# Peptides against a protein of PDB entry 8YVU: the designs that were tried, part 33

Target 1, 39 residues: chain A of PDB entry 8YVU
Amino acid sequence: PQLCYILDAILFLYGIVLTLLYCRLKIQVRKAAITSYEK
Target 2, 160 residues: chain B of PDB entry 8YVU
Amino acid sequence: TWLTVLKKEQEFLGVTQILTAMICLCFGTVVCSVLDISHIEGDIFSSFKAGYPFWGAIFFSISGMLSIISERRNATYLVRGSLGANTASSIAGGTGITILIINLKKSLAYIHIHSCQKFFETKCFMASFSTEIVVMMLFLTILGLGSAVSLTICGAGEEL

## One batch from the design tools (peptide; made by RFdiffusion4, then SolubleMPNN)

Design b1_p11_1_s2 (from b1_p11_1, 11 letters changed)
Fold by OpenDDE base, seed 1:
Structure b1_p11_1_s2 (fold): chain B 39 residues (1-39), chain C 160 residues (1-160), chain D 39 residues (1-39), chain A 11 residues (1-11)
Amino acid sequence: as target 1 above (39 residues)
Amino acid sequence: as target 2 above (160 residues)
Amino acid sequence: as target 1 above (39 residues)
Amino acid sequence: LDLLLLLLLLS
C-alpha cells in the first residue's frame, strides 16, 4: 500500500512534466507555422 | 509567447477548474453522506470538518465559470472580474493545500502511533481511508490551484 | 488502498495518452522542419 | 480543443 502512494506521486510528477513538455512542443509547432507563413 | 498559449488554453483551464471543483464537491458530499464526521473524534477528517470540499469547490467553480465567460465575451470588465475570482481561488487553493497537508500529517501520525498492522481494526481502517481521501483531495486541489494560477497569469497578461 | 490503485490506473492512462500525443506532436515538428529545409 | 485534438490526430 505504501508503494502505491509512491507510485501515485511519481505518476503525478510524470504527468506534470509531460504536460509542460507538451505545451513547449505546441509552442514550437506554432512558431514553426508562423515562420512558414511569413516566408 | 507563454501568455499567448495560456490565453488560448484559458477555456480549457476554466473547464478543468470547474471539473476539479465538481469532483471535490462530489467527494465531499459522498464522504459526508457515508461518514458522520461530526461524531468522529480526532482530527483525522479536519479538512472535512473545516468544510474545505464545499467552499473550495464553490470558489473554484466561480473562478472557472468567470474565466470561461470572460474568454467568450472578451470584455475588459469580465477580464478583471475573472482575474479577481482566479486570485481568490488561488488563495483558497493554497489554504486548502495547507489544511490538507495538516490533515495528512495527523492521519499519518495516527497510523504510526497505533501501529496499524491489522488493517481491519476500525480505527486503522478509518485513518487509512481518511488518508486516501485526503491525498486524492490534495491532488485535485493542486490541479485546481495550478489552473487558477495559470488563469490569473493569463488575465494579468491581458491587462498589461 | 483501493483508491490508490484506481488513482494509479487513471494517472497511468493519462501518462500513456500524453506520451502518445507528445510523440505525434514531435513527429509533426520534425516533418515541418524537414519541409522547411526542402523549401 | 476537440477540433484541435482531432486535427492533431489527423496530422
Scores: peptide ipSAE 0.502, ipTM 0.793, DockQ to the pose 0.024
Fold by OpenDDE base, seed 4:
Structure b1_p11_1_s2 (fold): chain B 39 residues (1-39), chain C 160 residues (1-160), chain D 39 residues (1-39), chain A 11 residues (1-11)
Amino acid sequence: as target 1 above (39 residues)
Amino acid sequence: as target 2 above (160 residues)
Amino acid sequence: as target 1 above (39 residues)
Amino acid sequence: LDLLLLLLLLS
């Protein structure tokens, strides 16, 4: 049971990091799309 | 195309595969150091008895290294070698998943048969620990298989 | 302990889905960068 | 790719 909770913590941390990276990447895509439309 | 994307991520997939292999080796060594698997009765550690953490990690490491080298050198002979290694790693991963699922079923059955209410009993603790380790190894094996399959598809696309 | 294993499965699935989405988004960023360079 | 990875890490 303790190992299960440790795994949950690692997976949870991984999920948070990926979500943050995804959000940053999504913002970059939106900025790139706006700059391409103004040209 | 999906093939061009996989080619660009080949190094990343290779590194992920090596990392997965290293984690599998670490788990294998920890389990072997803490538990004398040879003296444990039953099939709770069947995956360890089969040596899966060792040979599986070796296959994944070789596949990952070959994939990285193949991508960096961009040589046709390395592409073929990487494709072969990735295919072998994919087969090894599939076999590993099967072994781990069987081990998981046996471990769960053991827990149910012995009505493990007291987790502090040595047998129940070992069965629970084995189940947890097998689940972790299963997740790592799935990740390794995914990377190996992706690298195999990438290599096959380069040969066409 | 049973709830912990269920949580592990959910978090693992979430991690896989996020990884796939991140890869797709990364591809979109690269395609957008290529199209902006050809203009 | 390495530069992009480095930028992602710095970012």
Scores: peptide ipSAE 0.501, ipTM 0.795, DockQ to the pose 0.026
Fold by OpenDDE base, seed 5:
Structure b1_p11_1_s2 (fold): chain B 39 residues (1-39), chain C 160 residues (1-160), chain D 39 residues (1-39), chain A 11 residues (1-11)
Amino acid sequence: as target 1 above (39 residues)
Amino acid sequence: as target 2 above (160 residues)
Amino acid sequence: as target 1 above (39 residues)
Amino acid sequence: LDLLLLLLLLS
């Protein structure tokens, strides 16, 4: 049971980090798209 | 630039595979050091008895190392070697998943049959612990298999 | 304890899906960058 | 995976 909770914590942190990275990447894609439309 | 990015992705997948293998090996060694599997009644630790943490970790480590070396040297013979190692690691990962699923089913069946309401019973505790370790190893094996398959696809794409 | 393992499975699947989406998004950013350099 | 990639990119 304790190992399960530890795994949940690790996976949860991993999910948060990936979500943040995905959001940053999505912002970069949007910036690139805006720059493409301005040219 | 695209080739450099693909190379970085391959190296990353290789490192991930090595890391997964090392974690699996660590769990295997810890379980073997803490529990005398030979004295455990039943097939609760069948995956450990089969030596999966050891050979699985070796296959994934070799695959990851070959992938990194292949990426660094950028030689055709190393690419083929990495492809072969990744294919072997994928097969090993699939076999490992099968063994772990069987072990998980046996552990769950054991818990169900003994109606482990009292966690303090030694057998129930060991079965629960085994189930937890097997589940963790299963996740790690799936990650390792995913990395090996990805590296195999990348290697096959480079040969085309 | 069963709920913990179910949560682990869901978080693991979520992590895989996010990784795939991140890879796809990264490829899109790279394609957009290449297109920007060709213009 | 992405964190490890990020660490590899940072190295």
Scores: peptide ipSAE 0.559, ipTM 0.812, DockQ to the pose 0.033; fails the geometry check
Fold by OpenDDE base, seed 3:
Structure b1_p11_1_s2 (fold): chain B 39 residues (1-39), chain C 160 residues (1-160), chain D 39 residues (1-39), chain A 11 residues (1-11)
Amino acid sequence: as target 1 above (39 residues)
Amino acid sequence: as target 2 above (160 residues)
Amino acid sequence: as target 1 above (39 residues)
Amino acid sequence: LDLLLLLLLLS
């Protein structure tokens, strides 16, 4: 049971990090698209 | 484009593969040190009896190391060697997954047969522990296989 | 204990999906950067 | 890769 909780914690942390990175990347894509539209 | 992305991440994939292998090896050694698997009744630790944590970890480690070396030296012979090693590692990973699934089924069956309502019974505890370890190893094996397959695709793309 | 394993499965699936989405988004950013450079 | 990560952090 403890090992399961440890795995959950690792996976949860990984998910959070990926979500943050994805959000940042999505913002970058949006900014790039806006810049491309203005040109 | 996909091949280009994978090529750029080849070192990362190799490191991930080595790390996965090391974790699997650590789990294997811990289980072997804590439990006398030879004296455990049934096939609760069938994957360990087969030595999967050991040989699987070795295959993944070799594959990862060869991939890193191949990328760094950028030599044709190393690329081919890495491709071969990654392919072998992928096969080993697939076999490992199969063994782990079988072990998981046996462990679950054991828990069901013995109606493990009392978790503190030695047999039920061991079965539960085995199940947990097998699940963890399964996840690690899937990660390792994914890395090996990715590296194999990268290597194949470089040969084309 | 069963809940822990279910959570592991969900988190694992989430991680895979996010990884795929991140890769796709990263490719889009790269394409946008190349297009911006050609302009 | 390090430069890309740095750019990601700066952007």
Scores: peptide ipSAE 0.481, ipTM 0.789, DockQ to the pose 0.021

Design b1_p11_1_s3 (from b1_p11_1, 10 letters changed)
Fold by OpenDDE base, seed 2:
Structure b1_p11_1_s3 (fold): chain B 39 residues (1-39), chain C 160 residues (1-160), chain D 39 residues (1-39), chain A 11 residues (1-11)
Amino acid sequence: as target 1 above (39 residues)
Amino acid sequence: as target 2 above (160 residues)
Amino acid sequence: as target 1 above (39 residues)
Amino acid sequence: LPFELLLKLLS
């Protein structure tokens, strides 16, 4: 049971980090697309 | 700035792989230190007896380090080396998953054979503990495999 | 306790999906950058 | 490794 909670914590943290990175990357894609369109 | 961001992404995958490897190594070390697996009868810890947490961790660590170095230096020879290491790590991860699944099946079978209704029984506790560790290791191995495959694809794309 | 394992499975699946999406998005960023450089 | 991870988180 304790190991399960530890795993949950790790996976949850990993998910949060990935979500943040995904959001940042998505913003970058949008910026890159805009820059490509202006050129 | 854009190139820096892309490099950070690959580094993240490498770091994730190294972290996974370190966790696997830690689990292996803890299990070996706390439990004398050699004296435990049965196949409950077959994955540990096979040394997967150790050699798997080494493979993933090397792969992750090479990936990070390759990304930093951006040299063709390093890219090839990273690709090779990631491929090897992917194979190792697949093998590890297989071993862990087999271990999990054996652990579950052990629990069923002994009718482990009482959690406080030493044998049942060990079997349950092994099962939990194996499941955690399985998840970590899958994560490591995913990172290794991702890095391999990225590296292959850069060479082509 | 059983709910913990279910949560682990969900979080794990979520992590895999996010990783795949992140990789796809990264490829898009690279393509956009190349296109912007050629123009 | 931890320093690089921190830099990544901050960037």
Scores: peptide ipSAE 0.463, ipTM 0.816, DockQ to the pose 0.033; fails the geometry check
Fold by OpenDDE base, seed 5:
Structure b1_p11_1_s3 (fold): chain B 39 residues (1-39), chain C 160 residues (1-160), chain D 39 residues (1-39), chain A 11 residues (1-11)
Amino acid sequence: as target 1 above (39 residues)
Amino acid sequence: as target 2 above (160 residues)
Amino acid sequence: as target 1 above (39 residues)
Amino acid sequence: LPFELLLKLLS
């Protein structure tokens, strides 16, 4: 049971990190798209 | 700036791979330290008997380190080396998953045969503990494989 | 305990999906960068 | 090295 909770914590942390990276990448894509439309 | 971001992503995958490897190694070490695997029924800890936590961790660590070094130095020979290491790590990860699945099946079968409703029995406790460890290692191995495959694809894309 | 393992499975699946989406987004960023250099 | 990279990625 305790090991399961540890795994949940690791997976949760991994999910948060991936979400943050995805958000950053999405912002970059949006910035690139805006720059392409301004040209 | 975009190239640096892409390099950081590969480095992140490498770090994730190393971290996964280290966690697997830690679990392997803890299990080996706490349990006398030689005296336990072979079906419960087959992945540990195969030494997967150790060699798998080594492969993932080497792959991750080579990937990070390759991205930092931006040398063609290092990129090829990283690609090779990531491919080897991917194969190792696949093999590890297979071993862990087999171990999981055996552990579940053991639990089913002994009708482990009473967790206070030493055999049932050991089987349950083994199952938990194997499941954790399986998830970690899949994460490591995912990172290795991702790095392999990135490396292959750079060579094309 | 069983609920914990179910949560692990959900979080794991979420991690895989996010990884795939991140890879797709990364490819899109790369394509956008290549297109900007060709102009 | 990996810890430093991880810290840089987390920052």
Scores: peptide ipSAE 0.480, ipTM 0.817, DockQ to the pose 0.036
Fold by OpenDDE base, seed 4:
Structure b1_p11_1_s3 (fold): chain B 39 residues (1-39), chain C 160 residues (1-160), chain D 39 residues (1-39), chain A 11 residues (1-11)
Amino acid sequence: as target 1 above (39 residues)
Amino acid sequence: as target 2 above (160 residues)
Amino acid sequence: as target 1 above (39 residues)
Amino acid sequence: LPFELLLKLLS
């Protein structure tokens, strides 16, 4: 059971990091789309 | 800008791969130090008997290091080397997953055969412990494979 | 203990899905950048 | 290395 909780913590942290990266990438895509629309 | 972002992502994937490799190695060493797998009856630790934590960790570590070096130096020969290493790591990861799945099946079968409802028996405890470690290793291997595949795709895209 | 394993499975699946989505988003960003460069 | 990567990820 302790190992399971450790794994949960690692997976949770990984999920948070991926979510942040995804959000940043999404913002970049939006900025690129706006710049393309203005041209 | 996008190339720089992609490079950063490659480095991140490489670091993740190295970290996964190190964790796998640590688990392997801990299991070997705490438990004498050679004296354990059955195929509960088949993945460990096959030496997967060791060779898998080496492959992933090399792949990750090559990916990082390739990104930093931005040389064509390094890109090819990284692509080759990532491909090899992907194959190793796939093989590792297969071995771990087989080990998991054997461990579960062992638990069912011995009716390990109570974890107080040494054999049942060992089987449960093995199962937990194998599951963790499986997750790590899948993560490593994902990183290796991603790096392979990125490297292939740079060569084209 | 069973709940812990279920949580592990859910978190793992979430991680895979996020990774795939991130890859798709990255490809889209690349396509957008190429299109912007051709104009 | 990990700190630099984190900084790069944060940039």
Scores: peptide ipSAE 0.465, ipTM 0.811, DockQ to the pose 0.029
Fold by OpenDDE base, seed 3:
Structure b1_p11_1_s3 (fold): chain B 39 residues (1-39), chain C 160 residues (1-160), chain D 39 residues (1-39), chain A 11 residues (1-11)
Amino acid sequence: as target 1 above (39 residues)
Amino acid sequence: as target 2 above (160 residues)
Amino acid sequence: as target 1 above (39 residues)
Amino acid sequence: LPFELLLKLLS
């Protein structure tokens, strides 16, 4: 049971970090698309 | 740029908020139906005695619905209403998190005091069950608060 | 204990999905960067 | 809406 809760915490943190990275990457893709369209 | 991203995800955040609220309400209903909280040691289920799963779910549901309606209709009066509702929901979420943390501490303290190594005992089982439910509700509340805050920022950005 | 394992399963699935989406998005960014460099 | 968004994200 203790191991389960530790795993939950790690997975939760991983999910948050990935969500932030995904948002940043999505913004980069949009910026790249806009730049390519202007060229 | 961040505001633009949040605006595009506003409907998704609203739906997520409503879903979170519904799950919290379901958990509250199940716990109330299965357990007579009045006959259980009060500190273990303090969050349930406070009625958080119910009023919190209502606040999040209203906030989410208003956010979705505001985005769909794109009316100024709805934007202001959504902003107010999201702000209220954010405050409610913060209060809920505080209550849940207090409940979690009490539940953990109970387990330590009674040396609950044998989880088959009724009291220890209830304490462990309460702890698990509180943790789940805490995660859901954090998600709901995140969505409410995001929607609040979006609404504030639209007014500026 | 059972609820903890259910939560772990949900978080694990969420993490896998986000990882796949992140990888796809990263590939898209790379493709966009290559296309912009060739222009 | 969410399903379409998911499909768009997967494309």
Scores: peptide ipSAE 0.433, ipTM 0.785, DockQ to the pose 0.027

Design b1_p11_1_s4 (from b1_p11_1, 10 letters changed)
Fold by OpenDDE base, seed 1:
Structure b1_p11_1_s4 (fold): chain B 39 residues (1-39), chain C 160 residues (1-160), chain D 39 residues (1-39), chain A 11 residues (1-11)
Amino acid sequence: as target 1 above (39 residues)
Amino acid sequence: as target 2 above (160 residues)
Amino acid sequence: as target 1 above (39 residues)
Amino acid sequence: LPFLLLLKLLS
């Protein structure tokens, strides 16, 4: 049971980090697409 | 193109916020239906007694819905409304987190004081259950707050 | 304790989905970068 | 796409 809670915390943190990274990556894709279009 | 993408992101965040709010509301409703919190001694369920799952869920739901509607209709008045709702939801989320943290501390203290070695004891069971629910609510609240803040920032950017 | 396991399952699923989306997005970024370089 | 699916599920 305690292990379960620890796992929850880790997974939650992982989810947050992935969400942030995903957002950053999405912005990068957009920037790259714009740059590609301007060239 | 960037505006279109931002719009899509806002809608996504809005939906996420609504979903989070609905989950919180469901949990709150279920807990209130299964357990008579009013008859439980102590402040173990202080967050529930404060009605946080209910009002918090409502705020997040309204914020999310307004955000989605604002994005779809592209009306200035809706944008302002969404911004206001998101700001309010962000504040509510922060308050909710505070309440949940306090509740969590009380629950943990209760467990510690009573030395809940016997999990099947009614009081200890309730305390542990409360702790679990509070933790879940805390996670959901953090997610909701993140969504609301993101939407607020996006809305503020549109107003500038 | 049972609720913890349910939460773990949900978070795990969420993490998997985000990981897949992140991978797809990363591939898109790479493709966009290559296209931009070729121009 | 995931967003659209989520919206569809919510609808």
Scores: peptide ipSAE 0.488, ipTM 0.794, DockQ to the pose 0.039
Fold by OpenDDE base, seed 2:
Structure b1_p11_1_s4 (fold): chain B 39 residues (1-39), chain C 160 residues (1-160), chain D 39 residues (1-39), chain A 11 residues (1-11)
Amino acid sequence: as target 1 above (39 residues)
Amino acid sequence: as target 2 above (160 residues)
Amino acid sequence: as target 1 above (39 residues)
Amino acid sequence: LPFLLLLKLLS
């Protein structure tokens, strides 16, 4: 049970970090697409 | 730049494999050190008795190392070796998953048979602990398999 | 305790999916950057 | 984790 909670915490943190990175990357893709369209 | 990025991804996957292998080895070592598995009755630790943490860790470590070396040296023979190692690691990972699933089923069956309502009972505690470790090992094995497969695909693409 | 294991499974699956999506998005960013550079 | 941190730094 204790290990389960530790694993949950790690996975949860990992998920949050990945979500943030994904959002940032998505914004970058949009910016890159706009820049490519203007050229 | 694109090739550099791909190389970086391969290195990351290799490092991930090595890390996974090390974690598996650590878990195996800790379990063997803390618990005398040989004297534990039942098949709760069947995956450990089979030595999966050890040989699995070795396969993943070798695969990761070969992948990194192959990427750095960019030699044809190393690429083939890495591909072979990754393939072997993938097979080992699949076998490991199977063993872990079997172990998990046995552990769950053990818990069910003993009607483990009291966590403080030694047998129930051991079964629960084993189950938790097996689940963790299963997750790590899946991650390792994913990395090995990815590296295999990348290596195969380079050979074509 | 049982809920913890279920949560672990869900979080793990979520992590895998996010990782795959992140990789795909990263490839898209790179492609967009290359296209922008060629123009 | 190190790769994610590196990606974060490169972003």
Scores: peptide ipSAE 0.470, ipTM 0.790, DockQ to the pose 0.031
Fold by OpenDDE base, seed 5:
Structure b1_p11_1_s4 (fold): chain B 39 residues (1-39), chain C 160 residues (1-160), chain D 39 residues (1-39), chain A 11 residues (1-11)
Amino acid sequence: as target 1 above (39 residues)
Amino acid sequence: as target 2 above (160 residues)
Amino acid sequence: as target 1 above (39 residues)
Amino acid sequence: LPFLLLLKLLS
């Protein structure tokens, strides 16, 4: 049970970090698309 | 630039394989050092008895190392070698997953049979611990397999 | 304990999906960057 | 963890 909770914590943290990175990347894509549309 | 990116991805996958292998090896060694598997009743540690953490770790480590070396040297013979190693690692990963699933089923069955309401019983504790370790190893094996398959696909693409 | 393992599986799957999406998004950003440099 | 490390290196 303790190992399961530890794994949950690690996976949860990993998921949060990936989500943040994905959001940042998505913002970059949007910025690139806007820049391309203005040209 | 695209080729460089693909190479970096290959290196990353290789590193992931090595890391997965090391973690599996660590779990295997810890379980072997703490528990006397030979005296445990049933097939709770069947994956460990089969030596999966060891040979699986070796396969993934070799695959990862070959992938990194192949990327760095950019030699045709190394690419083929890496492809072969990744294929072998993928097969090993699949076999490992199968073994772990079987072990998990046996562990769950054991827990069910003994109605492990009393966690402090040695047998129930061992079964629970085994289940936890097997699940962790299963996740790691899936990650390793994913990386190996990805590297295999990349290698196959380079050969075309 | 069973719920913990189920959560682990869900989080693991989520992590894989996010990784794939991140890779796809990264490729899109790179393609957009290349297209911008060719203009 | 490797992904995070790689992303940290690439950022």
Scores: peptide ipSAE 0.486, ipTM 0.796, DockQ to the pose 0.034
Fold by OpenDDE base, seed 3:
Structure b1_p11_1_s4 (fold): chain B 39 residues (1-39), chain C 160 residues (1-160), chain D 39 residues (1-39), chain A 11 residues (1-11)
Amino acid sequence: as target 1 above (39 residues)
Amino acid sequence: as target 2 above (160 residues)
Amino acid sequence: as target 1 above (39 residues)
Amino acid sequence: LPFLLLLKLLS
């Protein structure tokens, strides 16, 4: 049972980090698309 | 730029908030239906005794609905109303987290005091079950608070 | 204990989906950067 | 669902 809770915490943290990275990457893609359109 | 991203995801955040509220309400209803909290010894279900799953779910639901309506109608008065509702929901979420943490501490203390190595005993089983439910509710509350805060920041950015 | 495992399964699935989306988005950013460099 | 569809379209 303790291992399950530890795994939950790790997965939760991983999910948050991935969400932040995904948002940043999405912004980069949008910026790149805008720059490509202006060229 | 960050505000623009939040604005685009406002509907998604609102839906997430409503979903979180519904799940919290469902858990509260199930716990109340299966267990008579009034007859449970101690404060193992203090968060449920306080009615958090119910009023918290209501606040999150109202906040989410107002956010969705505000986004769809794009009216200034609705934006202000949504901002107020989201702020209230954020405060409620913070209070809920505090209550859940207190409940979790009490449940853990109960398990330690009674040396619940064998979970076959009714009291130990109830304490373990309470701990699991409280943890789940805590995660859901954090998600709801995150959505409410995001919506609040988005609304505040639109007013500036 | 069963609830913990259910939560783990949900979080694990979420993590996998986000990882796939992140990889796809990263590939898109790379393609956009290459296209921008060639222009 | 629309968010997921957009993600699939962008992928």
Scores: peptide ipSAE 0.440, ipTM 0.780, DockQ to the pose 0.026; fails the geometry check

